Peptides against a protein of PDB entry 8BZL. Designs and how they scored, part 15

Target 1, 228 residues: chain A of PDB entry 8BZL
Amino acid sequence: SYDRAITVFSPDGHLFQVEYAQEAVKKGSTAVGVRGRDIVVLGVEKKSVAKLQDERTVRKICALDDNVCMAFAGLTADARIVINRARVECQSHRLTVEDPVTVEYITRYIASLKQRYTQSNGRRPFGISALIVGFDFDGTPRLYQTDPSGTYHAWKANAIGRGAKSVREFLEKNYTDEAIETDDLTIKLVIKALLEVVQSGGKNIELAVMRRDQSLKILNPEEIEKYV
Target 2, 242 residues: chain B of PDB entry 8BZL
Amino acid sequence: SRRYDSRTTIFSPEGRLYQVEYAMEAIGHAGTCLGILANDGVLLAAERRNIHKLLDEVFFSEKIYKLNEDMACSVAGITSDANVLTNELRLIAQRYLLQYQEPIPCEQLVTALCDIKQAYTQFGGKRPFGVSLLYIGWDKHYGFQLYQSDPSGNYGGWKATCIGNNSAAAVSMLKQDYKEGEMTLKSALALAIKVLNKTMDVSKLSAEKVEIATLTRENGKTVIRVLKQKEVEQLIKKHEEE

## One batch from the design tools (peptide; aimed at target 1 S29)

Design b1_p10_5 (made by RFdiffusion4; failed a check: too like the target's own chain)
Pose (drawn by RFdiffusion4):
Structure b1_p10_5 (pose): chain A 225 residues (1-47, 50-199, 201-228), chain B 238 residues (1-200, 205-242), chain P 10 residues (1-10); non-standard residues A62 YCM
Amino acid sequence: SYDRAITVFSPDGHLFQVEYAQEAVKKGSTAVGVRGRDIVVLGVEKKAKLQDERTVRKICALDDNVCMAFAGLTADARIVINRARVECQSHRLTVEDPVTVEYITRYIASLKQRYTQSNGRRPFGISALIVGFDFDGTPRLYQTDPSGTYHAWKANAIGRGAKSVREFLEKNYTDEAIETDDLTIKLVIKALLEVVQGGKNIELAVMRRDQSLKILNPEEIEKYV
Amino acid sequence: SRRYDSRTTIFSPEGRLYQVEYAMEAIGHAGTCLGILANDGVLLAAERRNIHKLLDEVFFSEKIYKLNEDMACSVAGITSDANVLTNELRLIAQRYLLQYQEPIPCEQLVTALCDIKQAYTQFGGKRPFGVSLLYIGWDKHYGFQLYQSDPSGNYGGWKATCIGNNSAAAVSMLKQDYKEGEMTLKSALALAIKVLNKTMLSAEKVEIATLTRENGKTVIRVLKQKEVEQLIKKHEEE
Amino acid sequence: TIFSPEGRLL
């Protein structure tokens, strides 16, 4: 089989294929995640008439208690999502507990890292925001990128214009903003309206403590706008 | 040998996949192919690129392939690659029926093939398939459906779409004329002739298939030349 | 066997 080293070091210690994978993420639609007191919210920018909205979604459930949003190559994302879904079931089988948000994040990150050091393969061209709750009810938000690095965040953005949205969230992520569920959803819409020039072209989803993923209707989003 | 390896599965500096993009260029030069969803069925309209006089026409169709009892598809791009992929689609549909004893839902069949196409872009060092497919079908979950896939493995559901030559012009005509939720098969047939009229008119140059439900059973039929010649006459009056 | 920039097989 094909064994060519695709990801290699360059002078200065750069891994060019990873950096190029990060460029693919920037070409992706904006995704925003905010961790609230008892709620986590994900929002994504949408790119069209005659298209079935159900089929092209950027927010996906990995397990009953964990879901994710992504930016970048949409085909690579389907592969990573299905790999994570299989791992969530393997964990329930072996430990008899649902996966912690951290556990599945670590798994997705290590999968991505393996694709930066394996022969015959290019890196995954996606970043992911992963949200959910732990056994003790603690809300979580993690980010993964193509290098396999992962971190926890109070709030974050990935994809096109993520730097601008991040700077908005730094100034606006306060206790007042995450005091209630309505204000937590509102902060995500405001963060997206910063780069979407729009309001009717946004998808949003909410996850509450042990209540599973709820995707908001267009009519419910129009009320906030 | 590193010298002769064209490295078909790497990123460009901008995060692009050049072989995928070049494959999509090949599809843009293929015969026009479009699909339209309606309340009582789905249809595929295709430009025949085999319009030579000395051709025999031995099959019921040239560009439209039955995948299983409830599904059909059409292709744009490299014909040989399309043969490999359509054979694989039939195998996936049969593997699902064997396992679950029920027909494969349409989206599950598209996802399964797209995973194969995505793998060719990430590992193996091979050129990707130069094929875009339109899928039409019916399942107990979502009823009548239309899907499109491209060489990277991406797919999407559509009420109307077009692939191949002059597809951008065709998508424009569809946005103007397609009445969302009010289309019947007869009106969708009229719109298909109208679109092919501009982007290309003769019955020998076109191929039309319809998918409908009759007595709880799916019917996939290629329209005879007589029915196509009558549809062409009905439009010229407009 | 690869695609050219014009989509041809080389």

Design b1_p10_5_s1 (made by RFdiffusion4, then SolubleMPNN; from b1_p10_5, 6 letters changed)
Fold by OpenDDE base, seed 1:
Structure b1_p10_5_s1 (fold): chain B 228 residues (1-228), chain C 242 residues (1-242), chain A 10 residues (1-10)
Amino acid sequence: as target 1 above (228 residues)
Amino acid sequence: as target 2 above (242 residues)
Amino acid sequence: EVYSPEGKIV
């Protein structure tokens, strides 16, 4: 069976293990990314945090560097491995090149890492897609998406995970220059997009904002409610 | 479906890792372990299944392991796998101490082991570890902490949780009875006995079948103490009187 | 060695 080996193409040229890894992503909590004019915003669906679980340990948005952050959908343990390697690469780049990574560079690194895990017999694909946002040194906001195959593309806005289709349809209709004219409007757009698939409003949303020349800010529930 | 369940490095068409799920099933048949976080400490309570009459009454904890001066863990699942992982935890903690001249932060130790567990789900020729762990600890960053990890390499911090046999029922009871912000170590011990009494497949809860460890702070030092049988008996007796 | 659906190593 062609679907049991990572390095085996089907007769029609499919890599089924990569496709099945994409199914793992589709079971993941929804994440959305939007590039504004001078802001990048990530939003993630909070799975119902068990009443006794520490919320600190359930974060799905993380910094890769001071100028780059990432959200993911899919296998959390797989994501941790990718995040750790990306962080090491960001620091290594600063040491060797004496500049922070571009968002494209670190995306390409992550994509290459994922691709290598699709071509080695002793490995399985990463069961994650990622939204990578940040600012290049010139102050340009960037949004990239990666998938289990190791492909990556630049986006104005995108979504991953179980609600991604509905969120993307919303973004396709509502992403306009007017809708991202201000930082606040951009944040509102992300929240509205997530509310298409998230029940119970702002309590079930994790939101991160990165503005030009500013550090990543995770919004608290009260701050999110102001935009609802 | 069974054609996708024989290798650790294959996803099912639905994006599932069956070998990880089956490892979790193995843990469901293991003895119950509880963890409860209190304001003044954290505890582990574990079912002792191997009561051999010829076992020397010595302080042998079957399921609770000291990792360093600030952390302990309990295990549910395959004992041999647990021994390997607990040894690795100790090594990681000691290497960190040697390198940085301070104890490893609790979450960092948990994460390091979880990365090892994850690797056994992604690299071929290996099976997942058939073990879930509860970790208790103290560090200067977050104070008292309780973590749970599973064969997938996922982990989370908890106020109270359970692994092993009847864990779902135990978690439900913990959710009902755990009072956020008001939990003392004394109340946590009483809650642990209450939950174990209902979740262990025993006719009568006895001190011989329960291991309890507490982690507290005394004079700026972490104290990890395994409760004596008499102390556990008193806790059981108090529960029976309520 | 692999796990069975019942969680046994086989």
Scores: peptide ipSAE 0.246, ipTM 0.694, DockQ to the pose 0.686
OpenDDE base, seeds 2, 3, 4, 5: peptide ipSAE 0.185, 0.032, 0.224, 0.145; ipTM 0.668, 0.606, 0.700, 0.668; seeds 2, 4 fail the geometry check

Design b1_p10_5_s2 (made by RFdiffusion4, then SolubleMPNN; from b1_p10_5, 6 letters changed)
Fold by OpenDDE base, seed 5:
Structure b1_p10_5_s2 (fold): chain B 228 residues (1-228), chain C 242 residues (1-242), chain A 10 residues (1-10)
Amino acid sequence: as target 1 above (228 residues)
Amino acid sequence: as target 2 above (242 residues)
Amino acid sequence: EVYSPNGEIL
């Protein structure tokens, strides 16, 4: 049975465990990333936190290093493993190379990790896609996306998870040089894109902004409402 | 038997490696890649399937990778597997350069990767790489070269070949139109367009859907060049006028 | 068709 095995090829050349991991991603909460001129913005759909759950413990946007952050869609437990491995690599790179990772470098590291889990004995693929954003040391803003297969690409804008299709369709229509001309316009674009799939406005959105030479900033609900 | 096709790569009673065959099926779904050897150069031509407006322009080529100053490759199959293999090719080439202070011979680089591919078919708990590669290169030993490798770790040198979607039909067309000893890079480019136009599942060939790289020698140096979209448009237009 | 960036096959 190809669908219940370790990641092996089907007779028609499919890796069903990778495809099913992609289906797990599609069930995840929506995340969006947009690269502006001098800003990168991540937005995620907030799941309704259970009554009495600490909202502080449910973060979908996390820093990998001072210059890199990621959002994910899919299995939260799988994401934690990837995040921890990526953080260790970022620190190792700083120690060995004496420079922070490029966004491409850490994306490639994560992608290679994911790919190995599609080809290693007794392992299943990671049930996560990630949007990885940040700045290279030269101040260039970057956005990458990775999937369960270990594929990665650079993007101007992208979305992952349940609402990703609708959000991408919105971004394809509305991502222009004018729409990202300022930091505020870029933030507005992300919020508008998420509002295509998120009900009840700013309360159900988590938004993170990274500007050149600045740390990751998570916007509070009041800050988000100013852009709505 | 379902017992042999659903496990790590093992022999069937008939001596078949089903996981390798199924990896080749995965490659059959990939975009078409052509390689053509000419007297004055070698080329890769590949179908670009991933056209998205939101992709970052950093995508100079989706399917064609520069390996070193003297070699490039094109890939058909699982993208993530291809990324691993292309990175390994670069590492092998770099290690050789550092060790011997000269570029790795083309066939040696191909062989080194093929040994890795083969190992993933023989060692327990691994699946084959779902990737075929075309390699183009130049070295001082054999001049311009074209190689193909598959998931089994087999490889061969070619005058012209194809991998990916409709590869069998493409190879048949190449066999008919390829003129051994008379192939110029210009004629090879025209042949590549002709074959792609017939083998790509598109109503009309467009430059946005085709990547072409050429490898030539200029002033005793290898030059690897990806053709600009306008150059590809001109090749397509010329083919439509013939 | 909107290109799926999750496409495994190149």
Scores: peptide ipSAE 0.116, ipTM 0.582, DockQ to the pose 0.034
OpenDDE base, seeds 1, 2, 3, 4: peptide ipSAE 0.032, 0.043, 0.053, 0.017; ipTM 0.562, 0.548, 0.648, 0.734; seed 2 fails the geometry check

Design b1_p10_5_s3 (made by RFdiffusion4, then SolubleMPNN; from b1_p10_5, 5 letters changed)
Fold by OpenDDE base, seed 4:
Structure b1_p10_5_s3 (fold): chain B 228 residues (1-228), chain C 242 residues (1-242), chain A 10 residues (1-10)
Amino acid sequence: as target 1 above (228 residues)
Amino acid sequence: as target 2 above (242 residues)
Amino acid sequence: EVYSPEGKIL
C-alpha cells in the first residue's frame, strides 16, 4: 500500500504522505499574507477561543526574527518545531554573517527542513504550510509560502488553510497596485480577504503588520475594527 | 472493514494522525483531572481510582506530581507513560536551573515536554504518549498559570479545564460556573468539588476518591500543598450543605 | 506497539 509508505513513490509518481499532509493543512485555520509597497501583512482566522482558554497561548502568527514573521496552517505542534528551528537559524545567521537573514534565506531553510522530512524513512512530513513575510536588509518587502513537500515560492499575496481557495480567488480579483498603494489600503485588503471566510467581523481575525524598519505589530481588535 | 492505520507516524488520506487520536481516546477512559486558576492560587483535582487497600504506602498523590518548587502536574492516561514524562519534566527543570541559575518559566517547561511529545508523533518506531497533562505553576513573568497538553504536543493556557473521563461535561460545567476575575482559591476548591461530584460516576463523592493540590504564594515563595483527606471531606460536606 | 481505535495498546 503506497499510501502508507512515507518515502515511497506510487506507480504514478505520488508521495501520498506529502499529499495527506497537505490535507492536514487544508483543515487548518485560514491564513493570508499580502505584500504591499512598504508593508507586509499577515492575517489569520481566530478559531473561537474557548471561553476558559488563555488567548495568549493561541497565537498563529510568530516572529522568527526582528525582520521576519510567519503564519501557518495545519498542525500546531509541528509548526512549533519549525518555528524553533527557524529562530535558531536566524540567530545563527546573525552571529556568523553579521546580518539578519533574508526572507528568502530563512524560507529556503524551512523548505529544506520540510523536504528532509519527506525523504527520511523514519519521519513523516510536517503537517503545515507557512506564509513567511518580512523585509530584507535592503528594505524590500517579501512574502513566501512553504508547503509540506518543502516547495517554496515568492508571492505578492497568498492564502493557506481551509478557506484558502476563496481567499485566493478574492485576492486574484482585488490585488492591484491601487489596492496596495498605501499601508492602510493593504491592511484593508487583507481584512476584506479574510472576511470572505471568517464570520462575525474583526473579532475573529488576528492581524500582524510589519512596516519597513519597524518591528512586528499585532493589531488589537479595536484597531482591526477601524479598517472594517 | 476500514483498516485503521496501524502505523504510528503516518497521515491518513484525510490528513489525520489516527495514532494520536487513538491515544487521546485512551485518555478519555482515564480518571478525571481538573485544573482551576484563581487570583490567589491554582489547583489540581484528580479522581483517585486505584484505592487498593492492599497498597502498603498510601501514595499521598497517585496522579499529582511535584515537578519543582514552583510547578506541579496531574496526569490522565497511561501510568507508565506518565511516569516517564513527569521524570522528564523534572530533569528539564533541573537542567534549566543548573544552566541559568533560575527556575524555568512555566510555559518553557510545558513547551519543552510538548516538543518531546510531538517528536513521538513524527518519528518512526515511536508511538504517541497516551497521556494528557495539566500543569499548575507560578513564575515571575505570568504569575499563577494553568496549562493543558495532549499526545500531539499541543498545549494551551487555561483558566479552568478538565482531562480524562467525562472531561467534556466537566468543561461545560466549568464554563457555566467559572467567574472571571472573581475566582478565589476557596471558590475554585468549591467549584472543583461541584464539578467532580457531577462528573465522577459515583453515587456519592468521598474524600478517598479525590486528590487535590493547591499552589499558592506565601512570603514570596511558592507553596505546593496536597490537601489532607479531612480537608477534602470538609469541602465535600460544604458542598452537600449548599 | 500501536493504539487501537478504542485507545488500547496492541
Scores: peptide ipSAE 0.230, ipTM 0.723, DockQ to the pose 0.706
OpenDDE base, seeds 1, 2, 3, 5: peptide ipSAE 0.027, 0.148, 0.022, 0.117; ipTM 0.522, 0.665, 0.505, 0.662

Design b1_p10_5_s4 (made by RFdiffusion4, then SolubleMPNN; from b1_p10_5, 6 letters changed)
Fold by OpenDDE base, seed 5:
Structure b1_p10_5_s4 (fold): chain B 228 residues (1-228), chain C 242 residues (1-242), chain A 10 residues (1-10)
Amino acid sequence: as target 1 above (228 residues)
Amino acid sequence: as target 2 above (242 residues)
Amino acid sequence: EVYSPKGEIL
């Protein structure tokens, strides 16, 4: 029946709909996450906003809770569904468990949601990867990545989207304990990593910073230019 | 390629959702709808294609729908799909008002519908809605607002935009003539007529073929008004004299 | 990349 979006195995064991969803992610603008010592940083390539479009409505970085934020690459409408469900779960957890979610917990929730959409008949996979950063209640900084398959892993640094390969290669060479020794150095590392794939410098970069016991801060263009 | 085009919305090998793209293509054949944000209001201007002499109660336009006291929308695409989505918008807005005893913020209403649209792109046995919408509204958070949404469930805020037939040409004209921070509702109305005159596939623009609604604030209340035919005629005449 | 009515991807 043509009416069923079914993710099925190929004869060689591939889940083509998941792989094709990953191709959608690769078309997304680049996002980078880096875990510092006492900081987590998300950087994204700003999609050039149409001249008459309100930049406020074009967000690639979003808060899930006070202690967790997410950047994504891929289908924006799919991302909104995931974000909304994750936000509801964060609030539910606070209500029922009386503590904020751990970054791992909410990542696992998102991953499980994605996985169900790869296995349920009549559903296609989510066309998104996400970088999820934040602080656990013990003050430990965390970075996780999820993909359309519902896999998730903890990272020191990672990238998603169209420039992810080049950015990851940069991070593999330049991510050292010395490079993340301070908050400012960690921010500089993210900017340098994004500049491998982003043209025209700091104007095309959005940066979000979360420090221990602090709210998510989106850096303004002037603040970004100080690091360039 | 064709195997992914004809089935329920699934990813192509290249990561494309062809059924969503085809729904967007279908909207390109619909009558033109414009939205323009001004400092003192926001407007919708739409092409009226069906002029039925026998329409009794033309209280509201063919393509412009009042959603609540603070919001209206215009539609481009499949009429039956538009009716379903417009009804859902009204229900969402009403449920919010009942629950919170405040009007729904404009962006929240837009996102709620966009989540429904997205679901029709992800669940099997469903096709995308063949409808794009322009939303105009006022709320206490952001003041006057203009949004656009498409069959994918994506949306964005705009200062000026266009959907439907010749939308790309209309957007190009809006980019040239729209002056940020200096746009009055009066100048926005003139710009709407200018753009429609060039983008509608008609020999001559007439008031019978154009619907215009304005959203303003008067005495701390939102006023949504559909322009009378005589008012539209005056706008067209003024444009022809320039 | 600029927003496009056909652009689902960010």
Scores: peptide ipSAE 0.097, ipTM 0.660, DockQ to the pose 0.046
OpenDDE base, seeds 1, 2, 3, 4: peptide ipSAE 0.018, 0.020, 0.085, 0.097; ipTM 0.549, 0.544, 0.524, 0.646; seed 2 fails the geometry check

Design b1_p10_6 (made by RFdiffusion4)
Pose (drawn by RFdiffusion4):
Structure b1_p10_6 (pose): chain A 225 residues (1-47, 50-199, 201-228), chain B 238 residues (1-200, 205-242), chain P 10 residues (1-10); non-standard residues A62 YCM
Amino acid sequence: SYDRAITVFSPDGHLFQVEYAQEAVKKGSTAVGVRGRDIVVLGVEKKAKLQDERTVRKICALDDNVCMAFAGLTADARIVINRARVECQSHRLTVEDPVTVEYITRYIASLKQRYTQSNGRRPFGISALIVGFDFDGTPRLYQTDPSGTYHAWKANAIGRGAKSVREFLEKNYTDEAIETDDLTIKLVIKALLEVVQGGKNIELAVMRRDQSLKILNPEEIEKYV
Amino acid sequence: SRRYDSRTTIFSPEGRLYQVEYAMEAIGHAGTCLGILANDGVLLAAERRNIHKLLDEVFFSEKIYKLNEDMACSVAGITSDANVLTNELRLIAQRYLLQYQEPIPCEQLVTALCDIKQAYTQFGGKRPFGVSLLYIGWDKHYGFQLYQSDPSGNYGGWKATCIGNNSAAAVSMLKQDYKEGEMTLKSALALAIKVLNKTMLSAEKVEIATLTRENGKTVIRVLKQKEVEQLIKKHEEE
Amino acid sequence: PKPASPPPVP
């Protein structure tokens, strides 16, 4: 089989294929995640008439208690999502507990890191925001990128214009903004309206404590706009 | 040997996949192919690129392939690659039926093939398949459906779409004329002739298939030349 | 819907 080293070091210590994978993420639609007090919210920018909206979604459930949003190569994302779904079931089988948000994040990150050091393969061209609750009810938000690095965040953005949205969230992520569920959803819509020039071209999802993923209708989103 | 390896599965500096993009260029030079969803069925309209006089026409179709009882598809791009992929689609549909004893839902069949296409872009060092496919079908979950896949493994559901030559012009005509939720098969057939009329008219140059439900069973039929010649006459009056 | 089996990965 094909064994060419694809990800290699360059002078100065750069891994060019990883950096190029990060460029693929920037070409992706904006995704925003906010961790609230008792709620986590994900929002994504949408690119069309005659298209079935159900089939092209950027927010996916990995397990009953964990879901994710992504930016970058959509085909690479389907592969990572299905790999994570299989791992969530393997964990329930072996430990008899649902996966912690951190556990599945670590798994997705290590999968992505392996694709930066394995022969015959290019890195995954996606970043992911992963949200959910732990056993003790603690809300979580994590980010993964193509290098395999992962961190926890109060709020974050990935994809096209993520720097601008991040700077908006830094100034606006306060206790007042995450005091209630309605204001938590509103902060995500405001963060997206910063780069989407729009309001009717946004997808949004909410996850509450042990209540599973709920995707909001267009009519419910129009009320906030 | 590193010298002769063209490195088909790497990123460009901009995060692009050059072989995938070049494959999509090949599809843009293929025969026009479009699909339209309606309330009572789904159709595929295709430009025949085999319009030579000395051809025999031994099959019921040239570009439209039955995948299982409830599904058919059409292709744009490298014909040989399309043969490999359509054979694999039949195998996936049969594997699912063997396992569950029920037909594969349409989206599940598209996802399964797209995973194969995505693998060719990430590892193995091989060129990707130069094929875009349109899928038409019916399942108990979502009823009549239309899907499109491309060489990277991406797919999407559509009420109407077009792949191949002049597809951008065709998508424009579909946005203007397609009445969302009000289309019948007869009107969708009329719109298909209208679209192919601009982007290309003769019955020998086109191929039309329809998918409908009759008595709880799926019917996939290629329209005879007589039915196509009558549809062409009916449009010229407009 | 029930998922189709995935392709083998080397």

Design b1_p10_6_s1 (made by RFdiffusion4, then SolubleMPNN; from b1_p10_6, 4 letters changed)
Fold by OpenDDE base, seed 2:
Structure b1_p10_6_s1 (fold): chain B 228 residues (1-228), chain C 242 residues (1-242), chain A 10 residues (1-10)
Amino acid sequence: as target 1 above (228 residues)
Amino acid sequence: as target 2 above (242 residues)
Amino acid sequence: PLPAEPPAVE
């Protein structure tokens, strides 16, 4: 059956392995990204960590470089491979070009990597979508999304994972210039968006903020509760 | 070692490359792209299917790509595959320019990419690209040109053609209305709107759903211009009045 | 409503 084979075209022109990888993403924890005026914010749903599991090991938001961070939905093991390659590329770019990567550049790199895994024999697609946020050298905030196919687009706001539909519907209604006028309002927007799908409030949200010319800051639960 | 079938694309007993045919089927589900050659220019017209409110302002054409100063292309098929191929086209064009200190001839750029596509149909461990392209360009050898390429690596020059959804119907309409030797860019634009209006499964054609680029020569230089939404609206309005 | 993911084929 084409659905259990390597990534090949079906008779009707579908790449079933890519479509099934997208289904794996839909089973993943929800992640949200919002671009503000001078801020980018990532939020993720915290899965109930088993009592004996070290919370430090389950980071769904990762820095790729000082100016770029990523959240993902889908297979954690697949995400680790993508993150590691992206980090190496960011460092390589700094050494070779003497400038950090643009957010678009590293997104395109990740997208190209994913695409190659849809066209290489003996490889399955990556079972992940990613939200990639950061700042370009000119101080412009950026948000990109990639999917298992290797497609990528720039967004003002977006969501991935199991609650993505509800979160996107919320963002479509509530994302306005007024709603992102300040950094605090932008953070509030992300929290409110996640609360559409997260039942137990701010304790089950991981939030990361990157401001212009600042490093990635992960908010603690107490800081998140101040915005609710 | 899970012996992954290293033979992704092989001949059938009938001599057919089914994976290539299936890739072409995938392209049939993509948005419609038209190309029309005129005496004084060339145009691409493409359907925009994915208008999302939360998308960042796309300053660049979603389906029409500038390759160099003298060439542009439109794509129908898998977007990720398209991005890889369009980047390769740009690289080939730049390498040629650096090596020969002149722009690459249009047909040579098309052929170079077609060789890459063909290789992905012949060498084991790869699937075909699920992408067809329309190329518009100008060079000193043949003037204004329009080409089409498919997943097999085949290409051809055209006066007018279509790829993507309802391409067969569009080609039939183009054959009926295309006047050889009398086609101006203005008439080509009108024809593009006419064909898109019939081939797009929309009740009413909107400027938001159509992207048009023109390639012309001004003062001995090639000018590639993406039409503004207002210009496309005027073309649609003119068509509705006729 | 926005689709869950943009289609792979455009």
Scores: peptide ipSAE 0.008, ipTM 0.514, DockQ to the pose 0.120
OpenDDE base, seeds 1, 3, 4, 5: peptide ipSAE 0.000, 0.007, 0.019, 0.022; ipTM 0.627, 0.535, 0.732, 0.622; seeds 3, 4, 5 fail the geometry check

